# Ledger of designs, part 52: peptides against a protein of PDB entry 6A30

Target 1, 150 residues: chain A of PDB entry 6A30
Amino acid sequence: AQDADNVLQPIMDLLDSNLTLFAKICEKTVLKRVLKELWKLVMNTMERTIVLPPLTDQTMIGTLLRKHGKGLEKGRVKLPSHSDGTQMIFNAAKELGQLSKLKDHMVREEAKSLTPKQCAVVELALDTIKQYFHAGGVGLKKTFLEKSPD

## One batch from the design tools (peptide; made by RFdiffusion4, then SolubleMPNN)

Design b2_p16_5_s1 (from b2_p16_5, 6 letters changed)
Fold by OpenDDE base, seed 2:
Structure b2_p16_5_s1 (fold): chain B 150 residues (1-150), chain A 16 residues (1-16)
Amino acid sequence: as target 1 above (150 residues)
Amino acid sequence: SSSQQRIKELTEKLKE
């Protein structure tokens, strides 16, 4: 469990920052769409990161996401005015685009064998991420999360 | 876990 938390910490930091902002500025349907895109991005990034480099206790997944994810605002999220909201959404979309570019630059290599411990960590991490995106029922549907993002 | 706590926090934020 601790190993999984360590692996997820960088990802969660990025997600928390972005989703907190999106929750404030986006209408529910827009927010849901953003969540779906983030889900796909995270799953695809994890898949590639697990396959390419050896999985360590601190996976490069979070680091890679953080490196290409410009935190929209590190600062106190002021409730943007309606006019500011549009600009914020635009900026958010731009940031998501940058993260997607990272995916395109990752070359798929032959799957490396993971140790049983690493496999267990990955499984736990995946379950935790699913729970995160489900967000107690206010996020993505379980049925959606259980399907392949492809 | 720390991750579970963050999930709860996100849940509350999304409800607002």
Scores: peptide ipSAE 0.311, ipTM 0.848, DockQ to the pose 0.738
Fold by OpenDDE base, seed 1:
Structure b2_p16_5_s1 (fold): chain B 150 residues (1-150), chain A 16 residues (1-16)
Amino acid sequence: as target 1 above (150 residues)
Amino acid sequence: SSSQQRIKELTEKLKE
């Protein structure tokens, strides 16, 4: 469980930062769409990370997310005027767009076989992230989360 | 776990 948590922490940090903002500024239906797109992005990214690099404790996702996450650490910008809210959405979208670029730079290297222990950690991590996106029933439906994003 | 705690926190945020 601790290993799975360690793997998920960088992703969770990114998701928490973005979803906190989106939850505040988006209507429920819009938020659901955002969650769906984020889910697809995360699953695709994780799939590539699991299949391509050896699961080292420092997941390439963690390193890549840390490199990009340093930009979000700037302070609680109070949602000012309507114009500032739009700019915040734009900036958040831009940051999410950079995650899509991450997809393109992940070169398909030969999939290294995971050990049974690593497989168990990945399975636990996937279950945890599904629970995260389900968010006690207020997020994405379980039926959606159980489907492949493809 | 720390992840479970974060799930709870997100759940509360999304309920608002």
Scores: peptide ipSAE 0.326, ipTM 0.854, DockQ to the pose 0.783
Fold by OpenDDE base, seed 4:
Structure b2_p16_5_s1 (fold): chain B 150 residues (1-150), chain A 16 residues (1-16)
Amino acid sequence: as target 1 above (150 residues)
Amino acid sequence: SSSQQRIKELTEKLKE
């Protein structure tokens, strides 16, 4: 469990910051669309990070995100003010863009096998992320989360 | 776990 948490922390930090902002500024239907796009990004990023380069350590995802994301803004996004709301949205969009770019910058390599331990960590991590996006039922539907984002 | 705590926190935020 701790290993899975360590793997997830960098992603969750990014998600928390963005979702906090989006939850405050987006209408419900828009928020759902944002969540769906984030889900796709996260799943694709994880897939490439795990399958293409070997999962050698718990910090791999975090390291890659930091390397390509030009510094993930950690922490809670402050409540948008009237004067800074647009800039906050822009910053959030930039961060999401960096996540997408990370996917694109990963060179296609032959799939690497994981040890049973690594597989277990990944599985637990994926389950946790699904729970995160489901958010007790107020987020994405379980049926959607079970589908591949391709 | 820390992740579960974060999930709970997000859940509450999204309910608002």
Scores: peptide ipSAE 0.326, ipTM 0.854, DockQ to the pose 0.776
Fold by OpenDDE base, seed 5:
Structure b2_p16_5_s1 (fold): chain B 150 residues (1-150), chain A 16 residues (1-16)
Amino acid sequence: as target 1 above (150 residues)
Amino acid sequence: SSSQQRIKELTEKLKE
């Protein structure tokens, strides 16, 4: 559980900051769309990061996500408008997308199967992320989350 | 867990 929390912390920091802002400036339908895009982005980033672990799964994911999360905080200085919100979404997507690109520039290691411990951490992390995006029913539907590839 | 607490907090924020 602690290992999963450590992996999730940078993701949650990024998501909490952005989603809190988006919840304030977006209408419900727009917010749902934002959540869907963020879900896809997070899942894609995690998939690429987990399948090709360059270093230790926990340290690399945490470090990369933390670096990108801090970059997003610098842009938070202005009062959000709808236009600002759109740009922030774009920037957030760009930052998360760069995580995958950064990995491609790292030493090409062959995809290794996860150890049982790593698998358990990933499963717990994925379940937690699903719960996060479901947000007690105000976020994404469970059916949508379950259709997303792990 | 800390993550579960954050989920609850986010849930409340999204309801506002």
Scores: peptide ipSAE 0.234, ipTM 0.810, DockQ to the pose 0.735

Design b2_p16_5_s2 (from b2_p16_5, 8 letters changed)
Fold by OpenDDE base, seed 2:
Structure b2_p16_5_s2 (fold): chain B 150 residues (1-150), chain A 16 residues (1-16)
Amino acid sequence: as target 1 above (150 residues)
Amino acid sequence: SASQERIEKLTKEMKK
């Protein structure tokens, strides 16, 4: 469990920053749509990251997410406390766009085998992310999360 | 866990 938390920390930090903002500024239907797009992005990114390099506590995903996360944080800091809703949505969309660019930097290579420990960490990590996007039932439906985003 | 706390936090925020 601790290993999974360590692996997830960079992505969760990024998700927390984005979803906290979205929850505040988006209407419920819009928020749901944003969650779906983020889910697809996260799953695709994780799949590529896990298949390419060996899974470590400081994975390529963590490094890449931190690199891109700095750009997102910079964009977020520029949000005035009292910006209009339109501007906030626009900024949020820009942040989402930056996340999408992360996917483009992931090069697909031949699949490498994971150790049993690494497999267990991945499974736990995936379950945790699903629960996160489910958000106690107010987020994405379980049936949606169980389907492949591909 | 840290992850569980994050989930709970998000859940609360989304319910507001």
Scores: peptide ipSAE 0.512, ipTM 0.919, DockQ to the pose 0.732
Fold by OpenDDE base, seed 3:
Structure b2_p16_5_s2 (fold): chain B 150 residues (1-150), chain A 16 residues (1-16)
Amino acid sequence: as target 1 above (150 residues)
Amino acid sequence: SASQERIEKLTKEMKK
Protein backbone atom coordinates (compact mmCIF):
# COMPACT_ATOMS: atom_id res chain seq x y z
CA ALA B 1 0.00 0.00 0.00
CA GLN B 2 2.84 2.40 0.79
CA ASP B 3 4.38 1.85 -2.63
CA ALA B 4 1.09 2.70 -4.34
CA ASP B 5 0.71 5.83 -2.22
CA ASN B 6 4.22 6.96 -3.11
CA VAL B 7 3.56 6.47 -6.83
CA LEU B 8 0.20 8.27 -6.68
CA GLN B 9 1.24 11.23 -4.55
CA PRO B 10 2.35 13.54 -7.40
CA ILE B 11 -0.76 12.70 -9.46
CA MET B 12 -3.11 13.13 -6.53
CA ASP B 13 -1.51 16.44 -5.58
CA LEU B 14 -2.16 17.68 -9.10
CA LEU B 15 -5.76 16.42 -9.08
CA ASP B 16 -6.42 17.91 -5.64
CA SER B 17 -5.28 21.33 -6.80
CA ASN B 18 -7.44 21.28 -9.94
CA LEU B 19 -10.59 19.67 -8.53
CA THR B 20 -10.61 21.85 -5.42
CA LEU B 21 -10.62 24.89 -7.68
CA PHE B 22 -13.32 23.46 -9.97
CA ALA B 23 -15.51 22.51 -7.00
CA LYS B 24 -15.42 26.13 -5.83
CA ILE B 25 -16.13 27.86 -9.14
CA CYS B 26 -18.37 25.42 -11.05
CA GLU B 27 -22.10 24.79 -10.76
CA LYS B 28 -22.90 21.13 -9.93
CA THR B 29 -23.89 20.07 -13.46
CA VAL B 30 -20.87 21.81 -14.96
CA LEU B 31 -18.61 20.20 -12.37
CA LYS B 32 -19.96 16.76 -13.26
CA ARG B 33 -19.15 17.36 -16.92
CA VAL B 34 -15.65 18.52 -16.02
CA LEU B 35 -15.15 15.40 -13.88
CA LYS B 36 -16.20 13.15 -16.77
CA GLU B 37 -13.76 14.78 -19.17
CA LEU B 38 -10.93 14.70 -16.62
CA TRP B 39 -11.65 11.02 -15.92
CA LYS B 40 -11.32 10.21 -19.62
CA LEU B 41 -8.08 12.15 -19.87
CA VAL B 42 -6.60 10.49 -16.78
CA MET B 43 -7.52 6.98 -17.91
CA ASN B 44 -6.25 7.47 -21.44
CA THR B 45 -3.05 9.06 -20.18
CA MET B 46 -2.40 6.22 -17.74
CA GLU B 47 -3.09 3.58 -20.38
CA ARG B 48 -0.75 5.15 -22.92
CA THR B 49 1.94 5.92 -20.36
CA ILE B 50 2.03 2.44 -18.84
CA VAL B 51 1.36 0.24 -21.88
CA LEU B 52 2.94 2.22 -24.71
CA PRO B 53 6.41 3.67 -25.17
CA PRO B 54 6.83 7.17 -23.74
CA LEU B 55 5.11 9.91 -25.69
CA THR B 56 5.98 13.57 -25.57
CA ASP B 57 3.60 15.52 -23.35
CA GLN B 58 2.65 17.78 -26.24
CA THR B 59 1.75 14.95 -28.63
CA MET B 60 -0.14 13.04 -25.97
CA ILE B 61 -2.13 16.09 -24.83
CA GLY B 62 -2.87 17.04 -28.43
CA THR B 63 -4.20 13.58 -29.22
CA LEU B 64 -6.35 13.45 -26.09
CA LEU B 65 -7.75 16.94 -26.64
CA ARG B 66 -8.58 16.14 -30.25
CA LYS B 67 -10.36 12.94 -29.25
CA HIS B 68 -12.38 14.40 -26.37
CA GLY B 69 -12.71 18.04 -27.44
CA LYS B 70 -15.95 17.38 -29.33
CA GLY B 71 -17.59 16.18 -26.13
CA LEU B 72 -16.68 19.40 -24.37
CA GLU B 73 -18.57 21.52 -26.92
CA LYS B 74 -21.79 19.72 -26.00
CA GLY B 75 -21.61 21.36 -22.58
CA ARG B 76 -24.79 22.17 -20.64
CA VAL B 77 -26.44 25.61 -20.85
CA LYS B 78 -25.15 26.67 -17.41
CA LEU B 79 -21.48 26.90 -18.33
CA PRO B 80 -20.24 30.34 -17.20
CA SER B 81 -18.97 30.78 -20.73
CA HIS B 82 -18.38 28.12 -23.34
CA SER B 83 -14.86 29.46 -23.73
CA ASP B 84 -14.18 29.43 -19.99
CA GLY B 85 -15.19 25.80 -19.59
CA THR B 86 -13.10 24.74 -22.55
CA GLN B 87 -10.13 26.72 -21.30
CA MET B 88 -10.33 25.06 -17.89
CA ILE B 89 -10.23 21.61 -19.48
CA PHE B 90 -7.33 22.62 -21.72
CA ASN B 91 -5.39 23.88 -18.74
CA ALA B 92 -6.18 20.72 -16.79
CA ALA B 93 -5.09 18.57 -19.73
CA LYS B 94 -1.78 20.41 -19.94
CA GLU B 95 -1.17 19.78 -16.26
CA LEU B 96 -2.21 16.14 -16.63
CA GLY B 97 0.64 15.75 -19.08
CA GLN B 98 2.75 15.31 -15.97
CA LEU B 99 1.13 11.87 -15.60
CA SER B 100 3.82 10.69 -18.01
CA LYS B 101 6.10 10.58 -14.98
CA LEU B 102 4.04 7.68 -13.66
CA LYS B 103 5.82 5.35 -16.07
CA ASP B 104 9.18 6.20 -14.54
CA HIS B 105 7.89 5.06 -11.16
CA MET B 106 6.12 1.90 -12.31
CA VAL B 107 8.18 0.62 -15.23
CA ARG B 108 11.97 0.46 -15.05
CA GLU B 109 12.45 -0.61 -18.66
CA GLU B 110 10.36 0.82 -21.52
CA ALA B 111 9.92 -2.51 -23.35
CA LYS B 112 9.51 -4.68 -20.26
CA SER B 113 6.23 -6.24 -19.14
CA LEU B 114 5.06 -5.36 -15.65
CA THR B 115 6.17 -7.64 -12.82
CA PRO B 116 3.52 -9.09 -10.49
CA LYS B 117 4.42 -6.44 -7.94
CA GLN B 118 4.05 -3.66 -10.51
CA CYS B 119 0.69 -5.08 -11.63
CA ALA B 120 -0.53 -5.00 -8.03
CA VAL B 121 0.56 -1.37 -7.71
CA VAL B 122 -1.30 -0.45 -10.93
CA GLU B 123 -4.44 -2.18 -9.68
CA LEU B 124 -4.32 -0.34 -6.37
CA ALA B 125 -3.65 2.94 -8.16
CA LEU B 126 -6.67 2.48 -10.45
CA ASP B 127 -8.95 1.60 -7.54
CA THR B 128 -7.78 4.64 -5.60
CA ILE B 129 -8.38 6.98 -8.53
CA LYS B 130 -11.88 5.51 -9.09
CA GLN B 131 -12.75 6.11 -5.45
CA TYR B 132 -11.39 9.62 -5.69
CA PHE B 133 -13.56 10.51 -8.71
CA HIS B 134 -16.59 8.91 -7.02
CA ALA B 135 -16.03 11.26 -4.05
CA GLY B 136 -18.29 9.46 -1.59
CA GLY B 137 -21.16 9.42 -4.09
CA VAL B 138 -21.23 13.12 -4.98
CA GLY B 139 -18.86 12.69 -7.93
CA LEU B 140 -19.08 10.27 -10.86
CA LYS B 141 -21.34 7.20 -10.76
CA LYS B 142 -19.78 3.76 -10.28
CA THR B 143 -21.32 2.56 -13.56
CA PHE B 144 -19.53 5.32 -15.43
CA LEU B 145 -16.19 4.61 -13.73
CA GLU B 146 -16.35 0.87 -14.49
CA LYS B 147 -16.87 1.41 -18.23
CA SER B 148 -14.16 2.03 -20.79
CA PRO B 149 -13.44 5.73 -21.22
CA ASP B 150 -13.65 5.22 -25.01
CA SER A 1 -4.65 6.47 4.89
CA ALA A 2 -3.49 9.50 2.93
CA SER A 3 -5.71 8.52 -0.01
CA GLN A 4 -8.80 8.21 2.19
CA GLU A 5 -8.15 11.64 3.67
CA ARG A 6 -7.94 13.14 0.18
CA ILE A 7 -11.24 11.51 -0.80
CA GLU A 8 -12.96 12.82 2.33
CA LYS A 9 -11.59 16.31 1.71
CA LEU A 10 -12.84 16.35 -1.89
CA THR A 11 -16.23 14.96 -0.83
CA LYS A 12 -16.60 17.74 1.71
CA GLU A 13 -15.68 20.41 -0.82
CA MET A 14 -18.13 19.08 -3.43
CA LYS A 15 -20.99 19.05 -0.90
CA LYS A 16 -20.68 22.81 -0.24
Scores: peptide ipSAE 0.516, ipTM 0.921, DockQ to the pose 0.655
Fold by OpenDDE base, seed 4:
Structure b2_p16_5_s2 (fold): chain B 150 residues (1-150), chain A 16 residues (1-16)
Amino acid sequence: as target 1 above (150 residues)
Amino acid sequence: SASQERIEKLTKEMKK
């Protein structure tokens, strides 16, 4: 469990920052759309990170997210004043765009086989992320989360 | 776990 938490920490930090903001500023329908796009992005990123680079304890995801997310200043989500909300969405969109670009920079390397331990960690990590996006039922539907992102 | 706490926090925020 701790290993999974460690693996997820960089992703979760990113998600926490963005989703906290979106939850505050977006209408429910918009928020759902944002969640869906984020889900796709996260899943695609994880898939590539797991399949292509060795799951080293140095979460390539974390490093990749940090390298590309350097633009994710720990924006202390100051309570967006009305004027700050649009800019915050724009910044979040830029950050998401950078994650998408990260997908393109990941060289297709031969899929490395994971050890049973690594597989277990990944499985737990994936389950945790699904639960996170489900958000106790107020987030994405379970049926959506079980689908492979395009 | 830390992850569970994050989930709970998000859940709370989204229910507002």
Scores: peptide ipSAE 0.512, ipTM 0.919, DockQ to the pose 0.739
Fold by OpenDDE base, seed 5:
Structure b2_p16_5_s2 (fold): chain B 150 residues (1-150), chain A 16 residues (1-16)
Amino acid sequence: as target 1 above (150 residues)
Amino acid sequence: SASQERIEKLTKEMKK
């Protein structure tokens, strides 16, 4: 469990910063749309990261995450437009694709398959992310989360 | 776990 938490920390930090903001400034319908797009993005990014591990270092990731977190201190004053939301998702995709911790635990760079330990971490990570997007029942439906976003 | 705490926090925020 602790290993999975460590792997997920960069992703969750990004998601927490974005979704906390969106939950405060978006109506329910907009928030639902954002959640669906983020879910697809996260799942696709994770898949790509496993297949094509990023070459970025941890230092770059830390800088990007800090910059993104500070940029979200936009006051509750402005509702994001659809275009603004799309741009935020795009930026999140770029950052998620560069997560080295996920790479280290989920990818064996020179191997065609994951080790049993890596598989267990991936399974736990996926379950945790599903629970996160479900958000105690106020987020995405379980039926949607069980469907492949591909 | 840290992840469970994050889930609970998000759940609370989304219910507001």
Scores: peptide ipSAE 0.508, ipTM 0.918, DockQ to the pose 0.716

Design b2_p16_5_s3 (from b2_p16_5, 7 letters changed)
Fold by OpenDDE base, seed 1:
Structure b2_p16_5_s3 (fold): chain B 150 residues (1-150), chain A 16 residues (1-16)
Amino acid sequence: as target 1 above (150 residues)
Amino acid sequence: SKSQERIKQLTEEMKK
C-alpha cells in the first residue's frame, strides 16, 4: 500500500491541480473528454514510472509534475470571464502538452518483467486510479476504464 | 491510504 501511494502521489498531485480547475470551467461533455485524455496519459506515465528503474526517472517525473502543479496554486479562481476561462484552458492544455512530450522522451526501456511485488503495486495503483477517474459515477464509465487498451 | 482519502476529497469536489 505504501509503495502504491508513493507511485500515485505525484500523479494525484497533478490530477488534483488540473482536474479541480477543469471541473469548474468545463461543461460535462468536455470534462469527460479531458478525463479520457488524462486517463491515457496517467496510464502511460504510471507504466513508465513502475517499469523504469526507480532512481532517475521517478525524480524527474515527480519534479516536472510538481513544477507544473505549483504554477496553478494561485488563489480562488473566480469563475473567469469567458475570456479568462479560455485562457486557463489553454494554459492547462499547454501544461498537459508538455507532459505528453515528456512521454516521448522517456525511453521505453525494454519491458522488463515486473516482479510479483511490482505487479501487486501496479494492480493496487490501477484500482485506485480507476476509482479516481470514475469519481463515484460522475467521471468516466467503469466499462471504459476496464476496457481501455492503455 | 492517503491516496484513498484524497480520492474521496476529489470526488466530492467533482460532484459540486
Scores: peptide ipSAE 0.034, ipTM 0.609, DockQ to the pose 0.757; fails the geometry check
Fold by OpenDDE base, seed 3:
Structure b2_p16_5_s3 (fold): chain B 150 residues (1-150), chain A 16 residues (1-16)
Amino acid sequence: as target 1 above (150 residues)
Amino acid sequence: SKSQERIKQLTEEMKK
């Protein structure tokens, strides 16, 4: 459980910072599209974080996410003006695009068989992430989360 | 766990 929390913590910190804001700013249809892309990103990131040594992935994810996350002051989310919301969506899309490019640059390490410990961590992490993205029914559908090839 | 509590908080915020 603690190992799963350690793997998820960097991802959760990013999601905590951004998803609440996205839920307030985005229309439901746009939000669903954003969540689908984030789901793919999280699945890919989790796979790499578990397979790759923890030190490099936390730093790369943390650096990529920190470079983009530092702009969200913890301040009372003043409802950004419509212009601010559009810019935030654009920035989020740009971030997703950069993460996709990072995927292409990360050497496809051969599908090494996960150790039993890694498998247990993945299972716990997947359950937590599915609950997070489902968000009590306001997020992604359970059917999508379960049938996702990612 | 800390993660479960955060999920609960975020879920409640998304419902508002």
Scores: peptide ipSAE 0.030, ipTM 0.601, DockQ to the pose 0.744
Fold by OpenDDE base, seed 2:
Structure b2_p16_5_s3 (fold): chain B 150 residues (1-150), chain A 16 residues (1-16)
Amino acid sequence: as target 1 above (150 residues)
Amino acid sequence: SKSQERIKQLTEEMKK
């Protein structure tokens, strides 16, 4: 449980800073697309954090998020709640572009076998994240989350 | 856990 929390905390900080804003400003279809891209990013980040040595995990996520999260924060222009639908779509598209850039900078590592402890952490983290992205039925469909590679 | 509690809060916020 503690190891799962250590893996999830940096991810949750990212999600907390961005998803609440996206939920408020995005049209439903755009929001769904944003959530799908975030889901992919979270899965990749989580996998690397669990597979890599514990001492480098938080630092690596922090470095990746600091390097690219400043771009996301700059996009956090307090959009006046009064932007028209076109402006909302444009802003959502801009945020998606930033997320794509973050994904492209993630270095692919070769798949390593997980220890039983690491597997347990992954399972716990995945269940929690799936619940988050499902959001009681208002987020991503369970079928999509379950079919996604983990 | 702290993360689970935060997820619950965010889920409720997204339902509004």
Scores: peptide ipSAE 0.026, ipTM 0.603, DockQ to the pose 0.707
Fold by OpenDDE base, seed 4:
Structure b2_p16_5_s3 (fold): chain B 150 residues (1-150), chain A 16 residues (1-16)
Amino acid sequence: as target 1 above (150 residues)
Amino acid sequence: SKSQERIKQLTEEMKK
């Protein structure tokens, strides 16, 4: 459980910052689309976090996420004006796009089989993330989360 | 866990 939390913390910090903003400024349909993209990003990031770097390299993940998320203040951003909200979405989308490109910069290490410990971490992390994106029914549908290619 | 608590908080925020 602690290992799963360690893997999730950097991701959750990023998500917390973004989703709070998105939930406030996005129309429902737009929000769902954003969540779908975030889901893909999170799945990819999680896979890399667990499979590519040793679980001990939490600092690298945090640094990578921070480097690409430098504009994401951890704090509850004061409700921006409607005009500011659109720009914030654009900026956030741009940052997320950059995060997705991190895949290309991460050395494809040979697909190593996960150790039993890593598998347990992945399973726990996956369940937590699914719950997060489902958000008690307000977020993404369970069926979508389960059928996601990631 | 701390993560679960944050999830709960975010869920409540999104329901508003």
Scores: peptide ipSAE 0.034, ipTM 0.602, DockQ to the pose 0.754

Design b2_p16_5_s4 (from b2_p16_5, 5 letters changed)
Fold by OpenDDE base, seed 2:
Structure b2_p16_5_s4 (fold): chain B 150 residues (1-150), chain A 16 residues (1-16)
Amino acid sequence: as target 1 above (150 residues)
Amino acid sequence: SKSQERIKKLTEELKK
């Protein structure tokens, strides 16, 4: 649904940029590990957002990612040499690590109930993200994606 | 949808 796409837009922009780069520079086993770590991070962040939904239709994830998504300048990603690739992975990991710090700023508020519409959007969003990480069968296995990262 | 396009793009990149 259009609403699910709108909710996912900020996180998907980040994922597209990073995973496209990683797919080009990483060996398959390394890439799989990166995907698994990103999956855990995304799922944990979404769970927190669902438990503490912001008043705005913009997912806290989207807002937080926009705030921390400083300009990955459209630098022509010249395929960095293997040495440059390591630095780029490190930088990307550092940026993603900032998402984990959001945990410290989340005040434990009582779980607010989602409207039926919001629930439907969340379900669609979750399904879309699973499909994205599965990537037609060349990404993470469905069995892994169905397990709770907790 | 835009999401489906993103999935296709990632799939293609991972197949290379």
Scores: peptide ipSAE 0.477, ipTM 0.910, DockQ to the pose 0.700
Fold by OpenDDE base, seed 3:
Structure b2_p16_5_s4 (fold): chain B 150 residues (1-150), chain A 16 residues (1-16)
Amino acid sequence: as target 1 above (150 residues)
Amino acid sequence: SKSQERIKKLTEELKK
C-alpha cells in the first residue's frame, strides 16, 4: 500500500493542484466534463507509459488530445470562454505528460513483463485513482470509471 | 492513509 502511494505521489500532487483549481473556477456541469476528459487522458497515458516504450510527453499528449478533443466540442458546456476553457484543459493535459515518469517507478526495464509485485502495485494504483476521481460520489460515476476509456 | 486524505479533500472541494 505504501509502495503504491509512493509511486503515485508525483501524479497525485499534480492532480490535486489542477482539480482543486478547476473545482473553484468551473460550474458543476463543466467540471464534470473536464473530469471525464482528464480521466480518459490519465488512463490512456498510464496504459501507454506502462506498455509502450517511452515517447516524448508532447507527442503523446498531442495524440491523446487529437483523439479525445472531438469529445470536448460535442458537449454544450458553457465554459467561461471557449478559449479559456480549452486552454486550461490543454495546460492540464500538458502537465499530465509527467505521467511518463511513472514508468520509472513501476517498470525497471522497458518492454519487460511486470513482476507479480509490480502487477499488484499497478492494480492498487488503478483502484486508488478510480476512488480519487469518484470523490465519494460527487465526482465521476462508478459505471463510467469501470468502462474502457476508449 | 495519505491517499484517503487526498480523496477526502477533493470530495469536500467538489461539494462546494
Scores: peptide ipSAE 0.476, ipTM 0.911, DockQ to the pose 0.678
Fold by OpenDDE base, seed 4:
Structure b2_p16_5_s4 (fold): chain B 150 residues (1-150), chain A 16 residues (1-16)
Amino acid sequence: as target 1 above (150 residues)
Amino acid sequence: SKSQERIKKLTEELKK
């Protein structure tokens, strides 16, 4: 569990930051759409992280995000004032765009085999992310989360 | 776990 948490930490920090902002700003329908797009992006990013570089239980996702997503924020974003809200939304959108670019820059290569330990970590990580997006039933439906993001 | 705490927190935020 701790290994999975470590693997997920960089992406979860980004998600927390973005979702905190979007939850405050967006209407429910819009928020749901945002969640769906984020889900697809996250799943695709994870897939490439697993397939292309050697998977490690520490910082692989974070490293990739840092390489392609210059200046990605960690932690939850707090809106200091209404005047800064627009700028923060812009920044969040920019960061999401960087994640999308990350996907585009990763050329599909031959899938690398994972050790049993790595497989277990990935499975747990995937389950955790699904639970995160489901958010106790307030987020995305389980049926949606079970579909391929492709 | 830290992840579970994040989930809980997000759940509460989305309920608002």
Scores: peptide ipSAE 0.488, ipTM 0.913, DockQ to the pose 0.679
Fold by OpenDDE base, seed 1:
Structure b2_p16_5_s4 (fold): chain B 150 residues (1-150), chain A 16 residues (1-16)
Amino acid sequence: as target 1 above (150 residues)
Amino acid sequence: SKSQERIKKLTEELKK
């Protein structure tokens, strides 16, 4: 558990910062949408970090933005703030590009071979992230979190 | 754990 917490620390710090901001400025339905988009972004980034060869942050962000950009543009939700909520999400996504460093935290060896211990840590980390996004039942539904982000 | 604390904090924020 402690190892998983250590691995997740940078990600959780980033998520906490962004979600705290969004929680303050977004209506509940908008916030739910933001959570869904962030979930997809996080999961896709993690998948690429673990499974795919190392990519540059720019490449990863660009690919993720291209894949999810249509979903982000649909959110013409009037945010109560003068700030473009879509732009804020994009900025958050840009910051989440730092998730590429997760590979360095989770895998000490080449990403192609995880030890059983590392696999267990990754599994625990994923479970923790799911719990985080579920937020005691007020966040995303478990059924959504268990589905492929694709 | 620290993660559980973060979850609790987020839960509280989302309940507002």
Scores: peptide ipSAE 0.479, ipTM 0.911, DockQ to the pose 0.656

Design b2_p16_6_s1 (from b2_p16_6, 7 letters changed)
Fold by OpenDDE base, seed 2:
Structure b2_p16_6_s1 (fold): chain B 150 residues (1-150), chain A 16 residues (1-16)
Amino acid sequence: as target 1 above (150 residues)
Amino acid sequence: SSQERIEELTKKLKEA
């Protein structure tokens, strides 16, 4: 459990920052759309990461997420509190676009067999991130999350 | 913890 939490912390830090912003500026339908795109991004990132040893991956993911997170933070600071809703959506979309670039920095290593412990950590991490995106029922539907290729 | 962060997100999304 602790290992899974450690793996997820950098991802959640990035997601929390973005989702907090999006929750404030987006209408519910737009927010759902953003969640779906973020879900796809996270799943793709995790899929690529799971191929790497978890410890090395945590550092790499953390570094990549921090690098992209700094870019997002710079974008976030420039959001005036009274900006036009259209401008806010545009900025949110731009931030999401920056997140998508994270995929390009993920090196797909050759599939090494995970140890049973590593598999358990990954499974727990996946379950936890599904719960995160479900957000007690106000986020994405369980059916949508379950259809995502694990 | 991850669970606490889930709860926090849930709260934020409910308030939105």
Scores: peptide ipSAE 0.378, ipTM 0.868, DockQ to the pose 0.691
Fold by OpenDDE base, seed 1:
Structure b2_p16_6_s1 (fold): chain B 150 residues (1-150), chain A 16 residues (1-16)
Amino acid sequence: as target 1 above (150 residues)
Amino acid sequence: SSQERIEELTKKLKEA
């Protein structure tokens, strides 16, 4: 449990900041779309982390996401405090476009062997991140999360 | 700690 928490903390730090922003600027349907794209991005990033780097590195998932997140932020237009609705929508659309491009560049790699301990950590981490994206029922639907590849 | 963050996110999304 603690190992899974340690692995997820860096990713949650990145996601919390972005989701807080999106929650403020997006209407319900747009926000759901953003959540779905972020879910896909997270799953792809975790897959790469399992395949390439050792899972024992508690910062690895967060580092990978942060690297990509910085790339997204680099292209993000800062929302002025006084942005009108049109500007907010434009910024949200730009973010979605960047996420889509990033996803398209993610290539599936050959899986490496995991120890039983690593498998247990991955399973717990996946369950936890599903709960995170479900967000007590106001986030993504459980049915959507369960259909996503683990 | 992760559960606490989930709860916090839930709250933020409900308020949005």
Scores: peptide ipSAE 0.374, ipTM 0.866, DockQ to the pose 0.706
Fold by OpenDDE base, seed 5:
Structure b2_p16_6_s1 (fold): chain B 150 residues (1-150), chain A 16 residues (1-16)
Amino acid sequence: as target 1 above (150 residues)
Amino acid sequence: SSQERIEELTKKLKEA
């Protein structure tokens, strides 16, 4: 559980900052659309991260996400408009996309199969992030979350 | 914890 939390914290920090802003400035329908896009982005990033070599890189990803999250906080001071929200989503997507590109620079260590412990952490992390996006029923529908974004 | 973050998000989304 703690390992899964450690993996998710940087992602949740980024998501919480953005979603808090979007919840304030967006109507419910727009917010649902934002959640769907963020879900796709997160799942794609997680898939790429999971397919990549083990947890030591998560510290680097976490540090990068935290640095980018802080960069987003600096950007948060300025822009309360809908157009600004779209740009923030785009920037968040770009930042997460850059994290994916960091993958390409990580030495192709042979796709070592995840250890059973790592698999359990990933499964727990995936379940937790689904719950996060479901948000007690006010977020995304379970049927949408169970659909593979692939 | 992640659970606390979920609860906080749930609250924020309900207030929207």
Scores: peptide ipSAE 0.377, ipTM 0.869, DockQ to the pose 0.692
Fold by OpenDDE base, seed 4:
Structure b2_p16_6_s1 (fold): chain B 150 residues (1-150), chain A 16 residues (1-16)
Amino acid sequence: as target 1 above (150 residues)
Amino acid sequence: SSQERIEELTKKLKEA
């Protein structure tokens, strides 16, 4: 459990900042769309992280998410004035776009086989992140979360 | 913990 938490912390740090902002500035329908896109991004990132770098490279995910998330300055999300909301969405979208580019920089290393222990950690992490996006039923639907992003 | 973060997110989304 602790290992899974450690794996998820960098992702959740990124998501918490963005989702907090989006929850404040987006209408419900827009927010759902944003959540779906974030889900796809997270799943793609996790898949690559699991398949390409050794799980031990938590530092790389953390560093990559931090390097891309450093653009997410812990800016105290000042309650965006109406004018700030659009810019914040744009900035968040730009940051998400950078995360998608991170996909391209992950060198296709040969998929290393995970040990049974590593597999268990990954499975727990995946379950936990699904719960995160489901958010007690106010987030994404379970049926959507069970679908693999393209 | 991750569960605490889930709960916090749930709260935030409910308030949105």
Scores: peptide ipSAE 0.392, ipTM 0.877, DockQ to the pose 0.695

